# Designs tried in a protein design run: peptides against a protein of PDB entry 3J47. Part 56

Target 1, 121 residues: chain A of PDB entry 3J47
Amino acid sequence: IRLTNQLKSLKGLQSKLKDVVEYLDKVINKELPINHTILGKLQDVFNLLPNLGTPDDDEIDVENHDRINISNNLQKALTVKTNDELMVIYISNLVRSIIAFDDLIENKIQNKKIQEQRVKD

## One batch from the design tools (peptide; made by RFdiffusion4, then SolubleMPNN)

Design b2_p18_8_s1 (from b2_p18_8, 11 letters changed)
Fold by OpenDDE base, seed 1:
Structure b2_p18_8_s1 (fold): chain B 121 residues (1-121), chain A 18 residues (1-18)
Amino acid sequence: as target 1 above (121 residues)
Amino acid sequence: SLLELLEKALKALEERKK
């Protein structure tokens, strides 16, 4: 019973990981817009990965310590990379919004100058 | 403001680069 439940949970996780990969591929290919909520949930998953590599206290074989350290380093690297990518996207959208706002202001100023010139003529 | 958000984002990038 316990082993069967663990296998079922692992199969469920595998299916969810496949869905995440398919989503990320669509985002990379620009088929879907970047959803920050989904990426935030992905970060939460990465933050849980160190806890998945903790052996049950009973088998501290020296070989497992190196694998745990490699897993933790990979997880940290993936988390940092994901955060940097999100930050670049956020800044890019913010810059576009500022440019659009500046263009709007400039257009209003120019229109006002044109109207004032027409009234003086 | 939008400018304040930009400044915060840039500062966060600089802090990560250190």
Scores: peptide ipSAE 0.034, ipTM 0.604, DockQ to the pose 0.015
Fold by OpenDDE base, seed 5:
Structure b2_p18_8_s1 (fold): chain B 121 residues (1-121), chain A 18 residues (1-18)
Amino acid sequence: as target 1 above (121 residues)
Amino acid sequence: SLLELLEKALKALEERKK
C-alpha cells in the first residue's frame, strides 16, 4: 500500500514535470508567451529541491558530508543558473509587454487624431 | 514614454537582484 502510493505520487510528479518541460519548450520556441506565475512557481520548485543529486539522504554516512556539501553547492549553482535563465526570459517578456502596450497607446493616439480630423473636415 | 517604462522595469529588476 505505501509503496503503491509512493509510485503513484512519483508518476504524478513525473507527469507534472513533463508538462513543465513541454511548457518551457513552447516558451523557448516562442509558441507561448511566458507566464510569470508559472515561472515563479517553477522557481519555487527549484528553490525547494534540496538535492537533485542524492536520492538517498537516508544514508547518514558522516563521510558523505563533503559529498553532500558538493552536491548542495552544485545544486545551488544549478538553481542559480536556472533562476538567471528564467530572469532573462522574464525580462524579455516584460520588454515585449511594454512594447506591445506602447504600440497600443500609439494606435489609440493615432485613431483619436484621425477621428478629430474627420470631425473637422 | 517607452524609455521611462523600460528604465523603471530595469530598475525594479536590479533592486530584485540586490
Scores: peptide ipSAE 0.032, ipTM 0.607, DockQ to the pose 0.014
Fold by OpenDDE base, seed 4:
Structure b2_p18_8_s1 (fold): chain B 121 residues (1-121), chain A 18 residues (1-18)
Amino acid sequence: as target 1 above (121 residues)
Amino acid sequence: SLLELLEKALKALEERKK
């Protein structure tokens, strides 16, 4: 149950990210006008991204005396946990921001399709 | 909706971190 719910949530997020990409592609291809509200929200999304690529301190083998090694290992473990906790907060805010403007993106795509159909009729 | 469920899950996660 828990794993299934997590997978469902991730699939939902993936779908929303796909909508964002499709919107951006349409803007790049000049199929849709630039919407400053959507772009502003997209900028907010990028500002909420956690720092991806801080090297996990896992590669710093500090060979020091036994007591120093224990202290360093504990400090490293605490740093990793802190980073993970911060990442959870940033991911939560990121996902919330994506959800907040997804409906706007979808509405703009739909409105374009409706307009194109009306011109053909 | 799936969106509402995601939002609720995120809110619950944030409340646990406070």
Scores: peptide ipSAE 0.027, ipTM 0.586, DockQ to the pose 0.017
Fold by OpenDDE base, seed 3:
Structure b2_p18_8_s1 (fold): chain B 121 residues (1-121), chain A 18 residues (1-18)
Amino acid sequence: as target 1 above (121 residues)
Amino acid sequence: SLLELLEKALKALEERKK
């Protein structure tokens, strides 16, 4: 039961991400007008991504003795734990942001289709 | 709803952090 619910939730998130990609492709192809509200929400989503570029700065001070190794191992373990915790918070906020504007994307796509049908009639 | 399932999954992840 719990694993099935987790899999269903992940599949749902994947569907929402596909809707975002489809919207962006339609805007790039000029099939839909630029919507500043949607683009603003996407910018908020990207600003909530964890900074994945930070693992390289920890390589600087490998060179000194045994007590430094224990302190460095503890500091590294604390840094990894903190980074993982922050990543969970950022992913949680990211998912909330995607869900909050997904209905807006779908509504704008549907409204465009309705307008195109009315012009053909 | 799918939304409720995602929210429950997020809450469960936050609870595991405690």
Scores: peptide ipSAE 0.025, ipTM 0.601, DockQ to the pose 0.019

Design b2_p18_8_s2 (from b2_p18_8, 11 letters changed)
Fold by OpenDDE base, seed 1:
Structure b2_p18_8_s2 (fold): chain B 121 residues (1-121), chain A 18 residues (1-18)
Amino acid sequence: as target 1 above (121 residues)
Amino acid sequence: SLSELLQQALEALKKREA
């Protein structure tokens, strides 16, 4: 049960990290602006990673098992929360980029109309 | 393109709901 939960959490984290990498690639490619909040959340994810790799020390002290389960649940909860926050920020940045693009297009159209009017005058 | 950005956003939302 514990190992399965750890593997599930790790797989979940891996998937989430992949999504973050994809976001970072877009930032590197200047498709999205840098967001320091995302970077902060990435740091949180990295801070959680070392705790996911604690080998099940075969010394099943019942007390250690409960602590490990609590830690796993906390890590899972934090990972989910971090992912959701990152996703919201990512979507927000996409929306901002979309709006900026739309505004740019509108501005170009307006400028073209102004230039055409000046030529007619 | 704008369409591509919208599609990316949509896919990201779908992934969150899954």
Scores: peptide ipSAE 0.031, ipTM 0.641, DockQ to the pose 0.020
Fold by OpenDDE base, seed 2:
Structure b2_p18_8_s2 (fold): chain B 121 residues (1-121), chain A 18 residues (1-18)
Amino acid sequence: as target 1 above (121 residues)
Amino acid sequence: SLSELLQQALEALKKREA
């Protein structure tokens, strides 16, 4: 019973993975629009996968070398993309902070000028 | 502080270019 349920769960997972591949192929072929939410979730899934490229697993037969290289290239690409996205967010927040600070300075200068005019009057 | 935030941004950019 338990083994059968595990097998059923694995088959279900395999089917879902196939659906994901088909979705990605359609996106690559421009048959479907890019959904950034789906891509983000896929990226999270790949980030949770064990690093297939750690050379320290002595038992990886030569036949898996191409799959390992593909997985490593994908992981590198995902890392670069994630870093770029995070950098854009960081720069955007920095710019917003600078603008807010500049506005604060300008408001203080204006308020000071208004107060000085009121005292002269 | 704003100065610290700017410095951190500059360092992050430098690390990316290296």
Scores: peptide ipSAE 0.033, ipTM 0.656, DockQ to the pose 0.013; fails the geometry check
Fold by OpenDDE base, seed 5:
Structure b2_p18_8_s2 (fold): chain B 121 residues (1-121), chain A 18 residues (1-18)
Amino acid sequence: as target 1 above (121 residues)
Amino acid sequence: SLSELLQQALEALKKREA
């Protein structure tokens, strides 16, 4: 029972990962627009699993140093990319908020003009 | 208007991300 449930859970996770890969392939092929929220979440997952590309450190092979450097470079690249994406999201939200505020001001000005015209009539 | 300018800036950012 317990082993079967673990196997089912792993299969479910595998299916979800497959769906993610398919999504990324569609984005790479420009079939879907880039969704920064999804990419950010994926990067968070990779940042939580920094050693996914490194074999177990038990063998002191010279090849491990290059792999560690590649992993570190990948982690750094993912961190920078995440920061850039978050910055873009922040700027976008800020701009939207300012636009909404400006629209509110304009609406108030228009309403005031309408009221002033009604008083003159 | 300010809203138009900001909207244009937002669209330019979106285009850069695409």
Scores: peptide ipSAE 0.041, ipTM 0.675, DockQ to the pose 0.014; fails the geometry check
Fold by OpenDDE base, seed 4:
Structure b2_p18_8_s2 (fold): chain B 121 residues (1-121), chain A 18 residues (1-18)
Amino acid sequence: as target 1 above (121 residues)
Amino acid sequence: SLSELLQQALEALKKREA
């Protein structure tokens, strides 16, 4: 029972991963537009995966070298993308802060003008 | 301060362009 359930779960995961690959292939082939929400969620998943770093030097089988290089390239690409996304979020928050500050200044200027007008009346 | 945040953002942008 336990083993059967584990196999079922693994098959389910495999099917879902296949669907993700098919989606990504369609995006790469420009058959579907880029969905940033999906890409963001995928990035979150990869960030939760154990470090795809170079397996310890001790298991460098020549046949795995290509797979290791692909994994390292993928990790590097994900890191760069993560940094870019964080920067965009940072800039967006900065812009919001500037707008809020400008609104505050404008409100203070208006209040000052209102007070000056009241003194003249 | 807002000025410090702006300066930090500018530095971050410069690092990305390099």
Scores: peptide ipSAE 0.032, ipTM 0.651, DockQ to the pose 0.013

Design b2_p18_8_s3 (from b2_p18_8, 11 letters changed)
Fold by OpenDDE base, seed 2:
Structure b2_p18_8_s3 (fold): chain B 121 residues (1-121), chain A 18 residues (1-18)
Amino acid sequence: as target 1 above (121 residues)
Amino acid sequence: SLEELLNKALKALEEKEK
C-alpha cells in the first residue's frame, strides 16, 4: 500500500517532468517566449535533487572481524534507510515545486496559443 | 538528466515492492 502510493506519485511526477521537458523544447525552438520565473522554479527543482550520484558503497570488502561486520551492516542499513527517507522528502518537495508552477506553464502555453490565433485573425 | 533520475527512482521503488 505505502510503496504502491509512492510509485503512483512518482509516475505522476514523471508525467509532469515530461511536460516540463516539452515546454523547454518549445522555448529552445522559439515556439514559446523565455519565462525567467519558470526557469527559476526549474533551478529550484534541480537544487532540491538529492546527490544520487554517489556510487553505493556496496563494495567495501569487510573481510575483517564478525563484530565490525555487524556494526557496519547496521550502519549501512541505517544509512540506506536515511537516504531512502531523504529521497522521499526531496521527491515530495520536487512534486510540490512542480505542481506550484504547473499552472504557470499551462497559462503561458495557453496565452501563446491565444496570441497566435489573434495574429491569424 | 532529471528524467533519468526519476526513471532510476521508479525502478528502485519497483524493486523494493517485489
Scores: peptide ipSAE 0.023, ipTM 0.510, DockQ to the pose 0.032
Fold by OpenDDE base, seed 4:
Structure b2_p18_8_s3 (fold): chain B 121 residues (1-121), chain A 18 residues (1-18)
Amino acid sequence: as target 1 above (121 residues)
Amino acid sequence: SLEELLNKALKALEEKEK
């Protein structure tokens, strides 16, 4: 149940990202005009992305004694937990930004279609 | 890319649901 709901939410996010890519492709191909509001929202999305590429701090091979290992393991576990909690908050904000961006794209596509129809009438 | 990350996360969730 919880995993199924997470999977469903992630599939929804994937669909919205596909719409963003399709919009950007149309802008690159000059099929749609550049919209500075959309670009501003896209920049906000990128600013909310965690820095993907901090090397895993797996290189601290500290060969040091039994009592220090227990305290270090507890500190590492607490740090990992805190990082995971923060990551969930960042992902939630990222998802909200992508949804708002997708809605803006859809509105601009609809407005263009309405203008093209008015020129044909 | 963001799309690649989402695809990886989807695959990881699908593997956990099995």
Scores: peptide ipSAE 0.021, ipTM 0.499, DockQ to the pose 0.031
Fold by OpenDDE base, seed 5:
Structure b2_p18_8_s3 (fold): chain B 121 residues (1-121), chain A 18 residues (1-18)
Amino acid sequence: as target 1 above (121 residues)
Amino acid sequence: SLEELLNKALKALEEKEK
């Protein structure tokens, strides 16, 4: 019973990972637009993964060095992408704040004009 | 103006990339 449930859960996870890969392939092939929300969630998943390619074994096999390099390149790529996403969010919030400030200024100017017209009348 | 504020924000971002 326990082993069967674990195997079923693992198969379910494998299916979900396959769906993610298929989505990424479609994005790479320009069949789908880049969705930053999906990419952010994928980064969260990768950040929760144990360091893929830290050998627990002190045997410097050439394969472990390649895995460490791939892991380091992936971690660097994820860090750069996270920084770019944070930058885009920052810029978006800054632009929204500027627009909101401009609207406040315009509203104050309009209110002043209305008050000046009421005093002339 | 909104345009002036946006231009100032863009310029500040370009200076950070450098």
Scores: peptide ipSAE 0.030, ipTM 0.599, DockQ to the pose 0.011
Fold by OpenDDE base, seed 1:
Structure b2_p18_8_s3 (fold): chain B 121 residues (1-121), chain A 18 residues (1-18)
Amino acid sequence: as target 1 above (121 residues)
Amino acid sequence: SLEELLNKALKALEEKEK
């Protein structure tokens, strides 16, 4: 019973991964627009799966070494891309905060000048 | 402070360019 449920869950995951690959192929072929929300969720999945290429030590068949290297290189590239996107968001929020602060200072200076003119009239 | 946050962001950018 437990083993059969694990196999059923794994088959369901395999079907979902196939659907994701088909979606990515359509995006690469420009048949569908890039959806940043889907890409972000995919990136989260890859970041949670750092070792998709390492078979447990018991089946070192030489044919799997190329697949392991491809998986590790893909994971590294996705991690770097995530870090770059997070930095852009961070810098954008920082710049917005600085602009809002500058506008607040300028508005206070202008209001003070208007009050000083009204007291002299 | 806002200045410390700016300096931290600039330092992180400089570390990525190296």
Scores: peptide ipSAE 0.028, ipTM 0.567, DockQ to the pose 0.013

Design b2_p18_8_s4 (from b2_p18_8, 11 letters changed)
Fold by OpenDDE base, seed 3:
Structure b2_p18_8_s4 (fold): chain B 121 residues (1-121), chain A 18 residues (1-18)
Amino acid sequence: as target 1 above (121 residues)
Amino acid sequence: SLEELLQKALEALEKRLA
């Protein structure tokens, strides 16, 4: 039961990580325009990360010339930054799950060895 | 070990996030 649950969790995390990577690739390649729905969700996540702060001074300087272009650039920058952070979070969770799963496998192997030894005795 | 490698990777990622 525990192993099955860990496997399901791991598969879920893997799928989610893949989706994040694919989205990031599309953003990097400029294949996707800014999706407002995704941007909104990313902004929500960004707002939950207190250490992700301060627009770059360079972005602030651009704000004075063209507000529309600046807003778009700022939104893009925030989106990219948030995507990177989300990727880190998902990878971290995946790694934790893999480690936990590995521990369960090791425990199973040890239990099997103990059982085999008991049968021989 | 694999576990050690994964743990190190996790720590590196967490450091980046912090």
Scores: peptide ipSAE 0.024, ipTM 0.573, DockQ to the pose 0.019
Fold by OpenDDE base, seed 2:
Structure b2_p18_8_s4 (fold): chain B 121 residues (1-121), chain A 18 residues (1-18)
Amino acid sequence: as target 1 above (121 residues)
Amino acid sequence: SLEELLQKALEALEKRLA
């Protein structure tokens, strides 16, 4: 019973991971819009994964060391890239908002000047 | 102007994202 439940849970997890991969593929192919909340949660998942490249000190199988290091480097690279992209998007949105606010202020100032000129005429 | 400076910064960031 316990083993069967564990297997069922693992199969469920595997299915969910496949769904995530399919989602990411669709986002990469621009078939779906980027959902920053989903990407943030995925990043959290990756951050919670044990460092696959820290070999337990005791079993240094030399052949597995290279594959583990490559996997860790790839994970780190993907995390950094994703963080940088998300950061740029958020900063870009912030900058756009500030520009729009500045334009609004300028427009209000101009409109006030025009109204004041009309009252004087 | 502040607007021009911010616009340039935005363009630089968008270029890095692309």
Scores: peptide ipSAE 0.031, ipTM 0.657, DockQ to the pose 0.013
Fold by OpenDDE base, seed 4:
Structure b2_p18_8_s4 (fold): chain B 121 residues (1-121), chain A 18 residues (1-18)
Amino acid sequence: as target 1 above (121 residues)
Amino acid sequence: SLEELLQKALEALEKRLA
């Protein structure tokens, strides 16, 4: 019973990971737009993973070294990509805010000119 | 105008993100 429940839980986790992979494939193939919220959550998951790269971890079999390296490289790549994308979004929002502020300034200038013209007439 | 320049910069950044 206990072993069966553990196996079921692992299968469930495997299924969820497969769903994530399928999502990422669709994003890579431009079938779906990039969802930065999802990428952020994935980054959070990776940040919660134990440090897999420490040689001093006696619990990790040496035979898994290649798998660990691949996992670490993928984690790093995903983190860097997410950070770069978030930075672009931040800059874009900043630019939009500046444009909106400029529009406000222009509107105030125009209103002031109209008011001054009314006083002169 | 300043607005046009900023808009062009925004479009360039969005293009890079896409």
Scores: peptide ipSAE 0.031, ipTM 0.642, DockQ to the pose 0.013
Fold by OpenDDE base, seed 1:
Order: structure tokens, then sequence, then C-alpha cells
Structure b2_p18_8_s4 (fold): chain B 121 residues (1-121), chain A 18 residues (1-18)
């Protein structure tokens, strides 16, 4: 019973992680805007997984303090890097939107000037 | 406003980089 429940929980976690990956892919592909709440939750998940990204993830002895410290440092570095990359994508999309808006305003101004000239002629 | 949006984005970036 206990083992079965653990397996079920692990499968549930796997499904959620898959959803997260799909979301991140959509953000990277500029299909979705960045949601800072989601990013915060992702950071929380990474902070709770100190062994993520180390080759010895499955073999880390709790008694090996040195390995734990290395894993924690790597996890922190990965979290910061991922966050910075996502923020760059967000800012890039924002800048594109601003440029498009400015272009729209300029086009409207030009059209108005043309119309005013036609009325004076 | 556009200015407010930019300011919020900057603040969010600063918060995450701090």
Amino acid sequence: as target 1 above (121 residues)
Amino acid sequence: SLEELLQKALEALEKRLA
C-alpha cells in the first residue's frame, strides 16, 4: 500500500513536470507571455530539489556533505540562469509590443496629416 | 500606461536579480 501510494505520487509529479516543460517551451517560442507567478513557483520547486543536475543524484549519500554543497550550488546557478533567460524573453516581447505601438501611432499621425493636406487643397 | 508597464517590468527584473 505505501509503495503503491509513493508510485502514484511520483507519476503525478511526473505529469506536472511535463506540463511545466510544455509551458516553458511555449514561453520560449513566444506563444505565451511570461507569468511571474508561475516563475516564482518554478523557483520554489528548484529550491526544493537540491540534487537536481548532478550526475550522482541517485547515489548521493546524506553523509556526503561535500556532494550536497556542490549540488546546492549547481541548483542555485541553474535557477538563476533560467530565470534570467525567461526575463530576457519577457523584456524582448515587451519591447516588440512597444515598437509596434509606436509604429501604429506614427502611422495614424501621418494619415491625419495627409487628410488635412487634402482638405486644404 | 505604457510607462507604468515598463516600470513594472523593470521592477520585476530588479527584484529577481537582487
Scores: peptide ipSAE 0.021, ipTM 0.582, DockQ to the pose 0.017

## One batch from the design tools (peptide; made by RFdiffusion4, then SolubleMPNN)

Design b2_p19_1_s1 (from b2_p19_1, 15 letters changed)
Fold by OpenDDE base, seed 5:
Structure b2_p19_1_s1 (fold): chain B 121 residues (1-121), chain A 19 residues (1-19)
Amino acid sequence: as target 1 above (121 residues)
Amino acid sequence: TKKLLEELLKKLEELKKLL
């Protein structure tokens, strides 16, 4: 009973993983638009699984080297995406600061004009 | 984006082989 339930749960996870692979293939082939929510959730899953394919230091076989390369490439791809997201946030904050500074200049110019009018009356 | 999707796909295929 317990082993059968574990096997059923594992088969259910494997089925869901296949559905995610098929979704990613359709997105890579431009058959489906990129869903940022799905992509974010996949990133969260892989950020929780950093060590899938680091052998413990005692068995460096050729298959383990390919898994290490995939893990390092994924970590690098996640880092690049995080840097791009931080850059967009930085630019957005910079633009907001420039607009707020321009509004401050315009308000000072208007206030100066109002005071110059009051001194002429 | 494309490179990230390709690396996610490779990692999913490796996870699928482990299961």
Scores: peptide ipSAE 0.022, ipTM 0.584, DockQ to the pose 0.038
Fold by OpenDDE base, seed 3:
Structure b2_p19_1_s1 (fold): chain B 121 residues (1-121), chain A 19 residues (1-19)
Amino acid sequence: as target 1 above (121 residues)
Amino acid sequence: TKKLLEELLKKLEELKKLL
């Protein structure tokens, strides 16, 4: 009973992974638009997985070199995407800070002109 | 974006071979 339920759950997970592969292939082929929410959730899943391709430090086999390269390429692709997203947020916050500073300067200039008029009357 | 999708796809095919 317990082993049969584990095998059923594993077959269910394998079917869901196949559905995700078929979805990603359709997005790569431009048959479907990119959904950033789905991609974010897939990134979260891969960040929770152990590095598929850290050999335990004791087996330098040629098959492990391709897995290490895939893991390193994925980590690099994630880092580049995260850097580009953070850069857009940084620029947006910088522009908001410049606008708020300009509004503060203009308000101080207007308040000074109103005080200079009240001293002349 | 495209490179990330291709690398995610490769890692999914590796995970599928372990299951």
Scores: peptide ipSAE 0.024, ipTM 0.574, DockQ to the pose 0.037
Fold by OpenDDE base, seed 2:
Structure b2_p19_1_s1 (fold): chain B 121 residues (1-121), chain A 19 residues (1-19)
Amino acid sequence: as target 1 above (121 residues)
Amino acid sequence: TKKLLEELLKKLEELKKLL
């Protein structure tokens, strides 16, 4: 019973991992727009993976060193890309807020001019 | 001011499409 449940859970995880790969392939092929919420959750998954680049001292198999370096470089590249995307979104939202504030000031100035004209007539 | 901010916003959206 316990072993059968673990195998079912592992098959479920494998299916979910395949769905993530298929999603990433569609994003790479520009069939789907980049979803920053999905990318952030993928980054969280990679950050929760044991840091493959710190072998706790006692079996540095030379064959794992290249896979470890590729994993760390991929994690670093994903972190940099996500940070740059979040920065562009943040600046875009800041600029939108400044434009909305400028429009509010201009509307207030126009309303004041209309009131001053009505007091002169 | 507004036209310059709108041009900046457009450039940031173009940069967002390249990332």
Scores: peptide ipSAE 0.031, ipTM 0.671, DockQ to the pose 0.035
Fold by OpenDDE base, seed 1:
Structure b2_p19_1_s1 (fold): chain B 121 residues (1-121), chain A 19 residues (1-19)
Amino acid sequence: as target 1 above (121 residues)
Amino acid sequence: TKKLLEELLKKLEELKKLL
């Protein structure tokens, strides 16, 4: 019973991973629009994957080494892309904050000039 | 990118000090 449930859960995970691959292929082929929310969740899943790039030194099958390197290169590429997208958002928010502070300083200077005029009259 | 970020951070800090 316990082993059968573990095998069923693993088969269910394998099916979901296949559905994710099929979704990514449809997005790459431009059959589906890029959903940034799905892409972000997928990136979170890849960032939570254990570093498949440390084979503990005990089962080097040469076919697994190439798949592991491809997985690590994919994770690295997704992390770099995420960092670049987050950097653009961060810069945009920083620029917006600078403009809002500049407008606030200008308003403060104008209000001070109006008060100084009212004291001279 | 890094140089632009450093310049923007510096400008934000200068503006914050003027407030």
Scores: peptide ipSAE 0.021, ipTM 0.584, DockQ to the pose 0.026

